Peptides against a protein of PDB entry 3PUK. Designs and how they scored, part 61

Target 1, 227 residues: chain A of PDB entry 3PUK
Amino acid sequence: ERGLKSVVWRKIKTAVFDDCRKEGEWKIMLLDEFTTKLLSSCCKMTDLLEEGITVIENIYKNREPVRQMKALYFISPTPKSVDCFLRDFGSKSEKKYKAAYIYFTDFCPDSLFNKIKASCSKSIRRCKEINISFIPQESQVYTLDVPDAFYYCYSPDPSNASRKEVVMEAMAEQIVTVCATLDENPGVRYKSKPLDNASKLAQLVEKKLEDYYKIDEKGLIKGKTQS

## One batch from the design tools (peptide; aimed at target 1 D110)

Design b2_p26_7_s1 (made by RFdiffusion4, then SolubleMPNN; from b2_p26_7, 7 letters changed)
Fold by OpenDDE base, seed 1:
Structure b2_p26_7_s1 (fold): chain B 227 residues (1-227), chain A 26 residues (1-26)
Amino acid sequence: as target 1 above (227 residues)
Amino acid sequence: SLTPKEKEELIKKKREEELEKEKEEE
């Protein structure tokens, strides 16, 4: 019944928790707004305890130092989340935690990565992008995290065309991350609307899916799965 | 020419290698 939630949890377990696991070690986990919603959608606090998380904290909040513990940052690759991380480790004298494991939900831009590397590389034990930028609701239902998507996609103003394209690109990328997580290459279905947004989005998704599966580790272009 | 996604994967791999090297030098 909860197929998508279980798949997402399994992906996080494998890509994040198993990757940084040390026997007998507990970690503090730092979450941002998106990853808080993501984890809340696919796991319970008891599940996190089983994965060696002693406590979860909001990255945006001021937190007391726990210098003897390592921190697991599961965050989006945004300036806001990265800046909060840098506040925790940017000063040699004021490190909040013993070390950091960083797992980004999506590709981290070079500008942000270089900023992290330049300021606190010595504190980082892992830094990976796991490519999960959607929130599962039900077995086949998910929410995209694209700001102002409704406003730009339905705007009749031509001045918003560039913004609309950026939004559609972000939506298409997130749909591809769902497909990658599920290991599926679905057929794209849409109903035509007057603004042709659905058709454009479908084309972007198809193109991105093709690009993704061309580089699949198995070197096999998977056929379209019937949805 | 590499697709944008292929470029991202190469960057990810390179970043992992860079971070691993910095730990070995410490």
Scores: peptide ipSAE 0.415, ipTM 0.869, DockQ to the pose 0.145
OpenDDE base, seeds 2, 3, 4, 5: peptide ipSAE 0.334, 0.324, 0.354, 0.331; ipTM 0.838, 0.832, 0.845, 0.836

Design b2_p26_7_s2 (made by RFdiffusion4, then SolubleMPNN; from b2_p26_7, 9 letters changed)
Fold by OpenDDE base, seed 5:
Structure b2_p26_7_s2 (fold): chain B 227 residues (1-227), chain A 26 residues (1-26)
Amino acid sequence: as target 1 above (227 residues)
Amino acid sequence: SLTAKEKEKIIEEIREKEEKEEEEKE
């Protein structure tokens, strides 16, 4: 029942915790709305303690400075989360933590990256993208993190057609990241609905999967697996 | 668009530059 959860946890452990691990060092971890849900879905507080996390804080809340401790930011690449980070390190005199390790769950847009770059200092020790933009529910079930996805996909308003395409693209991309995480090339299955959104999404996913595995440097053409 | 690795490298370079500048001021 927890196959996908285990895979996601293993990826986070390798990509985040092992990457910034220092013997005998404790860190404060800053989470946003998405990463709070993500970690809650695949680990316990005891697991985080074992990885050297002493305290978990919400990035959106006002926090007291802990200048002697380093901070691990595990956050989504959103304007809100990035702005909160920038407030923590915006002034030399107002730095809340000793240093920062930043791990984004997905691709960071150039606009947000440029803001970080402009405020970048010796305090930023890491800035990485780990491509985990989904929440595991069961061994083969996950929830996508696409803002207003349901609203735009099923909106009867023709004015939302362009937005619908953007949402579909984002959903397809996230599904591909799940497949990459699981190291699987699944056959896409869907139920047809009157609006045929499921069929369109399936086609986008299949196309992106094909592109991903063709470009995969390992040259291993994996056969389609039933999903 | 910059790749993830390129972004990481840019941040590292900025950090290293600032560290060197501070060492030179001390």
Scores: peptide ipSAE 0.611, ipTM 0.913, DockQ to the pose 0.554
OpenDDE base, seeds 1, 2, 3, 4: peptide ipSAE 0.565, 0.577, 0.608, 0.593; ipTM 0.891, 0.896, 0.912, 0.905; seeds 2, 4 fail the geometry check

Design b2_p26_7_s3 (made by RFdiffusion4, then SolubleMPNN; from b2_p26_7, 13 letters changed)
Fold by OpenDDE base, seed 3:
Structure b2_p26_7_s3 (fold): chain B 227 residues (1-227), chain A 26 residues (1-26)
Amino acid sequence: as target 1 above (227 residues)
Amino acid sequence: SMTAKEKEEEIKERREKLEKEEEKKK
């Protein structure tokens, strides 16, 4: 089931995490829109923790400085992502983190590279280009339109607890919508995690599915099928 | 036109240069 996902994860692990690994060192990881989707498709927060990532942050958002920690930027080589990076390290007074490791998902244009080189070289410990431009998919894949789902669901910061709940609710709602559209009533399967996110989401989905099919226009209650 | 390896090395070299310059100013 996870063959392609495992391959992609292995690539990221070797090209990114193993490359910047330092014993006993924890990093903050900065993600953009694409890399958020990519990592969410092939790993769990526990996997990231094992690779020395303490927390993930959205590069597009305003973030509080954590000047004692190094940052791992796993981002696409776009003007938007690069500009966000430049704001993090463009001036000494504005440095968000101790240092940066940059890994681009594709070829970085010379124009963008030169901007980085000119303004932020002192802060950069690694600058590499890797080639990962696709999201691994399984036979049945549905894309949920829930912004920052990965970030909030896997955030260890207790301040994000309320946001996590909102995100899970939104995901559950969309899953039910997909099921309704496909006329399916799937059984919910999940693996228990220390953060209990999967269990919580499963409970929400089950509740919403039950409610939906009870009030179905056809007046038919469909039995759950194992998925 | 620069290769990935060239970019990597250029950044490294530039960083090291700047670090040395800063040490001299202290």
Scores: peptide ipSAE 0.626, ipTM 0.929, DockQ to the pose 0.189
OpenDDE base, seeds 1, 2, 4, 5: peptide ipSAE 0.024, 0.634, 0.026, 0.635; ipTM 0.406, 0.931, 0.459, 0.931; seeds 2, 5 fail the geometry check

Design b2_p26_7_s4 (made by RFdiffusion4, then SolubleMPNN; from b2_p26_7, 10 letters changed)
Fold by OpenDDE base, seed 5:
Structure b2_p26_7_s4 (fold): chain B 227 residues (1-227), chain A 26 residues (1-26)
Amino acid sequence: as target 1 above (227 residues)
Amino acid sequence: SLTAKEKEEIIEEKRKKELEKEKEKE
């Protein structure tokens, strides 16, 4: 029932906590809306304590400086989350923590990366993208994090056609990251709807999966597995 | 577009440069 949750937790443990681990060191962890949901779905507070996290803070809230402690930012690559990070390290007087480890859940756009690079590089010990942009619900069920995905996909307004394509692409990309995380090449199944959005999404996913596994560094083409 | 690894390297290099500049000012 929790197979996917276990896989996601193991990935976070390896990619984030093990990567920035220092013996005897405690960190403050900063989360945004998505990563709060993500961690809540696959771990407990006791698990985070075992990984050297002393306290969890919401990145959107005003926080008191703890200048002697390093901060672990596990956040989505959004303007809002990045702006909050930038405020934490914008000036010497405003520097809230000793240093920062940043782990983005997905691809960070160049515009956001450049802002970080220009203003806060001195304070950043790690800056990585770990490609976990989904929330596990069950062993084979997950929720995608695509802003307004439902609205744009099912909008009857023709003016949203271009936006619909962008959303579909983003959803397909996230599904591929799930498959990569699980090390699976699934056969895509869907229910047809009047707007045929499910069919279009399925085709995009299949195409992206094929591309991903063809160029896999291991050179192994895995057979399709029913998902 | 920069890869994740390239971004990591770029920011680390910039961090090192900034730290060196700070030492020179002291």
Scores: peptide ipSAE 0.630, ipTM 0.925, DockQ to the pose 0.502
OpenDDE base, seeds 1, 2, 3, 4: peptide ipSAE 0.627, 0.626, 0.622, 0.624; ipTM 0.925, 0.924, 0.923, 0.923

Design b2_p26_8 (made by RFdiffusion4)
Pose (drawn by RFdiffusion4):
Structure b2_p26_8 (pose): chain A 227 residues (1-227), chain P 26 residues (1-26)
Amino acid sequence: as target 1 above (227 residues)
Amino acid sequence: EEEEEEAEEEWEELEELREEREEIEE
């Protein structure tokens, strides 16, 4: 099947689980708020065992150290989600697991990355960005994770316009992971209609996905595709 | 030792990709 959640599942399996899957052994997977919703969206937690995951736990709440099991961090590049990882490895009195495998849902900010590039420890065996920043609500419908996006798009023009841009970029980059997951590099068009916001956004997505496929690393897609 | 060599190679590749990304953004 080619359901939107089937496509995303095919990506998580190959880009995350298989990428650190050691045939004979199992791992503990750690999730933040987003990745929980993402995984619950495209599979049952039963399917995870077959993928090398014996236990899933919330990265937010404190956990008991299992120094003989390797950890699979499947998290977003969020200050909260990352600060929690640094609690397990490096500073201080660490560690909590035998090894660390980090998979970011989206591009990791240099600011956050540096905070973990230091307290690295020989543990962090891998750090990848898989670019999936959306929820496969239905086989043909997707939703983003841009909190309070509606308000910051139609609010007046007061002090909180600086956040509008933050929301506008968050939507743009997040939409780009939708195209990348579908292995599509589509042409961009907007409606040029009420308030003309789709124009500003259409430009951000166009610019960002040009920069994106200048780096992919999957090498499957470059230049505009038939979409 | 093999796992440490692999992790070091992957880190070098990651740093190169991040530098290329910064250059493209500039």

Design b2_p26_8_s1 (made by RFdiffusion4, then SolubleMPNN; from b2_p26_8, 10 letters changed)
Fold by OpenDDE base, seed 3:
Structure b2_p26_8_s1 (fold): chain B 227 residues (1-227), chain A 26 residues (1-26)
Amino acid sequence: as target 1 above (227 residues)
Amino acid sequence: DKEEEEAKKEFEKLEKLREKRKEIEK
């Protein structure tokens, strides 16, 4: 059941995307560590596209300017994330985007808020604080430790194809590790998603599971378990 | 100028909300 995820997505959609939506306008969305995990847990790239997001970027990374586009910052109110934002808009010559829409996942401390107001207020079209500081979890759901998985898997940029494959390989390895730990040989099922990422990942997992469970601990062929 | 005015209004709204929140938390 995806009840909690749906609720969280609905909250984000209403509080963030609907709030800054303009007809015909596309935005670049900047995420930090927390919001990357949050969105990954409750939405797909297609969902973001429907909300007018063309690409997502990691706020911590050095990014090329896209001065003709507005940026949607969905970030936590931390010094690290705020500092990254300030670097994007702190100088007229260094503005990476046309303007900023900022949505914090929690209350922004006065120190950070005042810093933003003093230095970047003219570039900010929206600044709001939403109250979502948790990641929805479901039973029997595991979070994989694969850096930038969300960005590469959902990147519309063809140049990231090779990186996507590497990420999927890493994810598949970790999934197999989880299965091994739980002593489960699942019949891999997936839902069709845009970019066929789910199918590709499923295929990788199946291949790896076949190899792993070909022989059990006793040297016997281990059958698949329906799950 | 319009963009700056919008920004100003936005921050004013946020400041009001922040104040209200602080009052509730006390």
Scores: peptide ipSAE 0.382, ipTM 0.863, DockQ to the pose 0.074
OpenDDE base, seeds 1, 2, 4, 5: peptide ipSAE 0.379, 0.338, 0.369, 0.331; ipTM 0.862, 0.853, 0.856, 0.850

Design b2_p26_8_s2 (made by RFdiffusion4, then SolubleMPNN; from b2_p26_8, 9 letters changed)
Fold by OpenDDE base, seed 2:
Structure b2_p26_8_s2 (fold): chain B 227 residues (1-227), chain A 26 residues (1-26)
Amino acid sequence: as target 1 above (227 residues)
Amino acid sequence: EEEEEKAEEEFKKLEELRKKRKEILK
C-alpha cells in the first residue's frame, strides 16, 4: 500500500540518504525534535541502518565527539537546531565530527543560512532543503508540527492575533509540503466557521502552492486537482 | 584542503539556487 508513510520515507530516502551516500561509509545522524518524530512515523531503526546510519543522536544533547565519522544532520531550519549545529563545527578544536551533511526540512531563512555559511562552510559537504514539514499518521492522515497552533488559532484573545498569523503561515507551509510530497496541487476545500480560520488558511495554502509550483525543479505549474 | 574547497563550492551552488528562487517569486 502506498500510504503517506511510504511516500514520505521514499522522499527522505531519495532526498537525504541517497544524496549523501558513500559506499562503505557509515554516518552518525543528528535529529531534532521534529525530525525525530518524522522518522519515527515512517521508518524503523533497521531501515536507517540499511541507509548507512550507525547511530542516531539528539542534536540538543551534549554529545561526545566522534571525530573520525561524518555526521548527517537532518534538522528543521530553526535557530535552536542551527545553533546546536554551529556548536558542533564552530571551531577546529570544537568539531565533533569529521564533516557535515545538512538537510533542512524546510527553507532555511537567510539569517540562519548566512550564519552557517560564515562559520561552517568548510565543514559542510552537502546542504539542502527537502521541504518535508509534516508527520504522517495514516495512509491519508498527517499532523502538523506547529507549536501551540490550536491555542493561537482558536484563542478569542485579540492579543494573540499576531501570533495567530504566524501560526497560520506555518501551517500553510506544512500543508504545501504535503501536497508537494504527494505531487498534488489540490483545489482547497474548507468549511467556514465564525472565526473564518479555515478560509484564511485556505487562502494561504493556495498562495503558497502557487509559489511552490512556480519554482519547482521542473519549472512547471500544475493545474489544480481535486483531492 | 581539496575537500574544503569542494564544500565551499557546494555552498555557493545552494546560495545561487536560493537567489534564483527569490527572483522568480518577485
Scores: peptide ipSAE 0.331, ipTM 0.838, DockQ to the pose 0.532
OpenDDE base, seeds 1, 3, 4, 5: peptide ipSAE 0.322, 0.322, 0.332, 0.319; ipTM 0.837, 0.841, 0.839, 0.844; seeds 3, 4 fail the geometry check

Design b2_p26_8_s3 (made by RFdiffusion4, then SolubleMPNN; from b2_p26_8, 10 letters changed)
Fold by OpenDDE base, seed 4:
Structure b2_p26_8_s3 (fold): chain B 227 residues (1-227), chain A 26 residues (1-26)
Amino acid sequence: as target 1 above (227 residues)
Amino acid sequence: EEEEKKREEELKKLLELREKRKEIEK
């Protein structure tokens, strides 16, 4: 199948499943709200079974220990998701699983990362930050998972300026993940509005794209492609 | 022991990547 959904699945397969695959080994996969939506948008349960996932669990829910099995955490780098992980493997709690493979959908803030290192490092077999923080809707259409983005971006209330900035950053980051997934460095196009939100977002995207490609595994800055 | 070493290397690699990102963003 062609389209963005296929590209996203291929990215996840390569970055997550292939990375931690062990022949004959089954894992429990833990998902949060975002990654549940993400996987649901681009794969089926049968696909996950083929990748060695025996069962999917919601990280937010209480779960029975399965001490003989390793766990694959595919989660967003949020305090809520990280806290749930810490409960599973933290020094203050009994380990629910044999070991953990952690794949974050994006950059994990230092504060959260340091908490993980301090308490759970011995339980972690893999810890990677991948770059996939968007939901594919159509073949070439995607949505950004940024709560209240519309409200804050278009709010005339100056008190929301700080929140607007945070939202804009989050949106820019997610757009960059789309570009990275598609392996493109697009020229940014936008229509200017009185609030100049589009231009600001475009600038943020351009900056983040540049940064991303500078630190890419290939170590090469890619030229601009068609948008 | 080999598994532990691999885990440590993985975490180290991640840290290095994070630091590199920070340097570029400055």
Scores: peptide ipSAE 0.115, ipTM 0.699, DockQ to the pose 0.722
OpenDDE base, seeds 1, 2, 3, 5: peptide ipSAE 0.100, 0.040, 0.102, 0.044; ipTM 0.679, 0.625, 0.691, 0.595; seeds 2, 3 fail the geometry check

Design b2_p26_8_s4 (made by RFdiffusion4, then SolubleMPNN; from b2_p26_8, 9 letters changed)
Fold by OpenDDE base, seed 3:
Structure b2_p26_8_s4 (fold): chain B 227 residues (1-227), chain A 26 residues (1-26)
Amino acid sequence: as target 1 above (227 residues)
Amino acid sequence: SKEEEEAKKEWEKLEKLREKRKKIEE
C-alpha cells in the first residue's frame, strides 16, 4: 500500500517537479481541492522543499502578490481552478507572480484551454497535462474533515502557528472519534517529521484517548492496545 | 523577448501533443 503512494509520488516528481526544475530557483505552488488531497496523501513538506517549493497556497483563496517569484500550478482542469488561475494572470498590471507553470491532473477541455491561451499564454512557461485522477489510499486509512490542514500543518510561516494549533486540535478530536467508533485504544505511534507535527499530534491524541478511555461504556477502566 | 519565445514554444508543443491525442482518441 505504501508502494502505491510511492508510485504516485514518483510520477508527480518526474512529471511535474523535474519538468520545471531550475537550479537555485524556488517556486510558489498553487493547489486546488483535488491536488491538495493528492499531495497530502503521498508526500511531506520536506519532499516539496527538496523539489524547490518554498510555500504552498490554495488557488481558491485570495493571495497576496509575490511578483518576484514564479508559480507552479498543480491543479485540476476545472472551470473553478482555471478561473482562479486567470485571475492571477489575466491582467498585465495585476499579475500575482512572475510567471506560471501549469500542470493539469487530467486533460484540459478545449474550452478552458482556449480561454487560457487567449488571455495569458505569454505568462505561461510550461503547461502540461498529466494523468493522475486518483488518490492513493491505504487500508485502514481515514480522511479527516479538517479544512486547510495540509496548508497550515506544513506551513513554514511562523505567523500560522496559532492556526496550526487549531488544526492540530481538530485533527486530534477527529482521530479520537474514529478510535471511539472502532472501539480501539491504540498505543499511539508516529514518525518524526521535520516540523514535529506528528509528535505534537500524537501527544494530543494520547491525551484525548486517555481521557476518553478512562472508563469504558460499562464503567470499567480500559487499557491501551498496541497498534 | 526570450520569455515570450519560450512561452510560444511551449504552447506549440502542447498543441501538437493535444492534436496527437485527439487523433488517437478518434
Scores: peptide ipSAE 0.362, ipTM 0.851, DockQ to the pose 0.073
OpenDDE base, seeds 1, 2, 4, 5: peptide ipSAE 0.372, 0.351, 0.349, 0.359; ipTM 0.853, 0.844, 0.848, 0.849; seed 1 fails the geometry check

## One batch from the design tools (peptide; aimed at target 1 C108 F113 C120 R125)

Design b2_p27_3 (made by RFdiffusion4)
Pose (drawn by RFdiffusion4):
Structure b2_p27_3 (pose): chain A 227 residues (1-227), chain P 27 residues (1-27)
Amino acid sequence: as target 1 above (227 residues)
Amino acid sequence: SEEEVEKRKELLEEKKELEEENEEESE
C-alpha cells in the first residue's frame, strides 16, 4: 500500500531501525512528545519488537540506568528533548546506557548540537537527521507540529509579529520534510489571495527545499520532480 | 542561502567525523 503512513513507516524502518539494527540484539527506544505521536501514527507498538526495540520509554521522565543495553534516541531537535539526553550521557556522574544512537526528526540547530558535541562521550555511536516533521493523520492527510500557528498568522500587528516569522519558518522547514519523505522536489505556487501569506510562505519553502536537496545525502532526488 | 548550505554541510561533516572517531575509540 502507498498510504501516507505506509510511506513514513517505510522511512522510519530503513532510516532509523535498520540503520542501527544488530540482528542478534535488542535496544531501548526513547521518545519525546512528537516522536510518540509520530510512531503511534504509523504503527502499533507490537511491530517495534520485530524492529529491534524491546522497550520504549519517555525521554522526559527520569529512567533507571540499563548499562548493558544500547539506547535508540528518536527525538526532535528540541531544547527539552536534547537536555534530557545530556542527562544520560556526559555531565554528570553519568552514564545510563551502554551506547547512544541519536535520530533527529529534523535538522539539528548548531546551538543544541554543540551542547551534545562536547559532552559527547565515546557512547554516541551515531547522530543522524532523518527529516520527518509531520504526522500521517490519514493515508492522504498530513498535519504539522507548529504550536499556536493559527493565532500567530492572523493576530493583529502588535509586539508578537516577531514570532509570526518563527512560525512561518517552522511551517516552511516542516513542510519541506513532507516533500523529502515523499522523495518529491515539487514546484512552488501560492494562491495570491486573502492577505497574501501563501506568497511569503511559498518563497520560504522554495528557498529551503533548494538548500535541502543541496545536501540530502540520500541522493535519490535533486532538481524539480514531476509534482 | 549559501551560508545556510555551508553551515549544514559543516554540521553533517562534524557528525560523520564524530561517528568515525567514536568507532575508532571503541575498537

Design b2_p27_3_s1 (made by RFdiffusion4, then SolubleMPNN; from b2_p27_3, 10 letters changed)
Fold by OpenDDE base, seed 5:
Order: sequence, then C-alpha cells, then structure tokens
Structure b2_p27_3_s1 (fold): chain B 227 residues (1-227), chain A 27 residues (1-27)
Amino acid sequence: as target 1 above (227 residues)
Amino acid sequence: SEKEVKERKELLKEMKELEEKAKKELE
C-alpha cells in the first residue's frame, strides 16, 4: 500500500463512489484539472471501472450529450468548474445527462451554490462536499492546490500582504483536510524561515485543527496524535 | 472561525435539502 495515496483513494471510494453507487448502473465521470491530477495520483482506470465509471471526461471540454446516462461530477468548487456544470444542465432542452451527482473537493462558496440551486436544482440527485483538496505524491508527501502560493508567501512587496494572508489561510485549510482524511490531530512542527511564513502557517493550522475537531461530524474531541 | 463553521453547516443543510427536493421531482 502507498500510504497517503491509499488513504486518499479509500476516502474517495467511500465518500464519492460508494455514496452514489447503484448496482448495475454505469456513470460518466466529469473531472476538472485538479481532480484529474488527484485521481491520476491515487488510482488506475481499472479501479474506476470497478466503481461503475464507464467514461471519464474533462468538464472543460465540449462534450456530446448522453442523455440516458447519469453523470458524476467530481470537481473543485471553482467558478470555472461550476460554470461548466451549469452549461450541462442550465437548460432543460440542453441537458447533457440524465441527472447529476456532484461532489466538491472542498467547501463550496455560497455564491456558487446559489447559482447551482437557482438553475439546476431539478437535475441534481446528490451534492456533497468532501475534504480532499490536496494531491498525494509520496507515501507521506502531498501538494496543496493553492495558486501562486509560493509567489505571495515569499513576496517582499508589502502590497501583497493581504494576498499573502489569503493564501496562508487557504493552505492551512487544505492541511486540515489532510489531517481530517488521515483522521489525525497532529502536533504541528515547522522550521522557521527568514520570512517567518512557516511559523504563521503553523499557527493557522493549529487553530483550524482545534476548530475542526471541536466541531467535527462525530462530535469527538481528539487529542494530538503523532504524525 | 465559529461564524465560518456555522455558515458551512448551513450550506450543507441547504445542499441536503436541495438533493431531497431534486429526488422528489425526478421520481
């Protein structure tokens, strides 16, 4: 087993595939850029076939309607991905698929959710948020999907301070999702750098971890675990 | 943070309600 990759796959299998699986039913899966990378990192096409996925398609590309089949959207909660979904189901006459199951890799902003609700509510059979906003690389190594994180975090320009904070917040959130996926509340360790970014990030992570476990779905408060 | 958590919970509730409504309409 590949450590973190195995854990991520197990999470996806449980949260996405098992959640919408029906015996004998095949679905088309729609992926965006992030989820394509994510699935590629932790599974094979044969694995997806076993989970009832017949075809994988890129949500950003023009696709032919397959009106008799249900679609599984495993996408990031971004305007771009949501807009593509809305194009698939925005018009009754132009629906590309029979119905939609939507699984977001992270928390969906209210603005995006409201757009979906307003235009496509009748076509959605499932809509869930799952906490997988990272890509596993090694057994215990992962990358975060935070655009321009390096640039803003290491920018010497004071004008980027606000953007740096936003990036740091996003990074902290994703790290917490990793911990949640692993079912761990780790002690945060960091090496201080000249810009003190590591310390700031560590503080944000610790705070968010505390908040997460305090209000987790199980209502269980977990102590710090070894990581 | 507490406010954010509350908002997220509310969103999830809305999503569940939406799902239930959609299921009824498709049956």
Scores: peptide ipSAE 0.035, ipTM 0.369, DockQ to the pose 0.663
OpenDDE base, seeds 1, 2, 3, 4: peptide ipSAE 0.030, 0.006, 0.012, 0.015; ipTM 0.360, 0.266, 0.324, 0.314

Design b2_p27_3_s2 (made by RFdiffusion4, then SolubleMPNN; from b2_p27_3, 9 letters changed)
Fold by OpenDDE base, seed 5:
Structure b2_p27_3_s2 (fold): chain B 227 residues (1-227), chain A 27 residues (1-27)
Amino acid sequence: as target 1 above (227 residues)
Amino acid sequence: SEEEIKKRKELLEEMKKLEKEAEELAK
């Protein structure tokens, strides 16, 4: 069965675990709020053990140094998560782990990337961006992680109009990442009443899907699929 | 260390066993 959960796990396994796996080596994995939810939704602890993870730790919490072990950071590209990483490796004399492998769940802004590079590049053995910024809940159900999405999308305050647009754009982008993960180019369907949010989002998704598949690495242009 | 790796592998096998048993009971 090829549900969304299995697809997401397969992608993580390939993009993250297979990428940094070494025979006989165990790593500590650091997770943030989003990736904790993500992994919890698509794998078991036994799966992580099979991939060479000895323990998982919350990046936001104070942790005891384990200087002899390498750390796998699977985190979102947010200032909070990046700051926590920098605390672990910002000081050469007090780095918590032997080395770091960093895998971001989405595009890391240049500002954050440069901050990392400037502070602890020597400790980083791998830094990769993967495209998984959604949470699979069921076989074909997922949730988006866009801060304050509910508030701005349903806010009656006209002063939030610009922010609402930004949120819509972010949501559309995440939906496209789902489609990309599933290798699907769906015909978007929605129910717009009573608000036009769904219609606006659908339009953004359709446009972004077209752009994505038009310029994808494989050069494949997929037609709309009826789902 | 090799000892730690061995211990973790043993733990994995035990956890797999327990997980399988739990799944069977949940049916």
Scores: peptide ipSAE 0.041, ipTM 0.615, DockQ to the pose 0.013
OpenDDE base, seeds 1, 2, 3, 4: peptide ipSAE 0.025, 0.032, 0.028, 0.034; ipTM 0.494, 0.602, 0.597, 0.599; seed 3 fails the geometry check

Design b2_p27_3_s3 (made by RFdiffusion4, then SolubleMPNN; from b2_p27_3, 11 letters changed)
Fold by OpenDDE base, seed 4:
Structure b2_p27_3_s3 (fold): chain B 227 residues (1-227), chain A 27 residues (1-27)
Amino acid sequence: as target 1 above (227 residues)
Amino acid sequence: MKEEIEKRKKLLKEMKELEEKAKKEAE
């Protein structure tokens, strides 16, 4: 099946698992809320086992140290996830794992990146950014990871206008990442709704798509797997 | 940890066998 799920899995496999794979080596994988949903949507436990993952842990939870094993962090570039990582490796004496491979699902802000470098660079074997900020639901359907999107987009309260805009921007960005993942520049179709949210979102998506592919055409890579 | 790895290997084998069986039954 050449469905979206397969494409996403293939991308993860190539960008993450193949990148850090060592023969005979097993890793513990740390996931956050988003990546848990992401992986659950596009792979099975058998797939992860085949990629050398022995245990999956939630990064937000307290975990017992397994100092003999390396850890693969597949996480969102958020302060929360980064802070959890830092707790795992921030102290030499309190390292939970032998070493870390970090793969961010999207661009990691410099502030977070610098924080990581400053505190635990010696423990990090790899740190890369990939571009997957969506969850495939069906062969051609995906879900965006934008909290409260429905609430803000459909809120009649003008006080939510600012937040609505932020949400719309986030959604548009994630849609662009889908297109990038699929290596497609599709036309945007929408059905107008009473609040015209679909039209606004479509405009944002179109603009961002144009920007993305224009940059790519100029030899500049935006939002793709980077070191 | 070594024991856990071996357990996982066994699990993987079992799961693969089950998946293959399921695929054959679905065809």
Scores: peptide ipSAE 0.064, ipTM 0.612, DockQ to the pose 0.013
OpenDDE base, seeds 1, 2, 3, 5: peptide ipSAE 0.052, 0.052, 0.028, 0.024; ipTM 0.586, 0.564, 0.541, 0.543

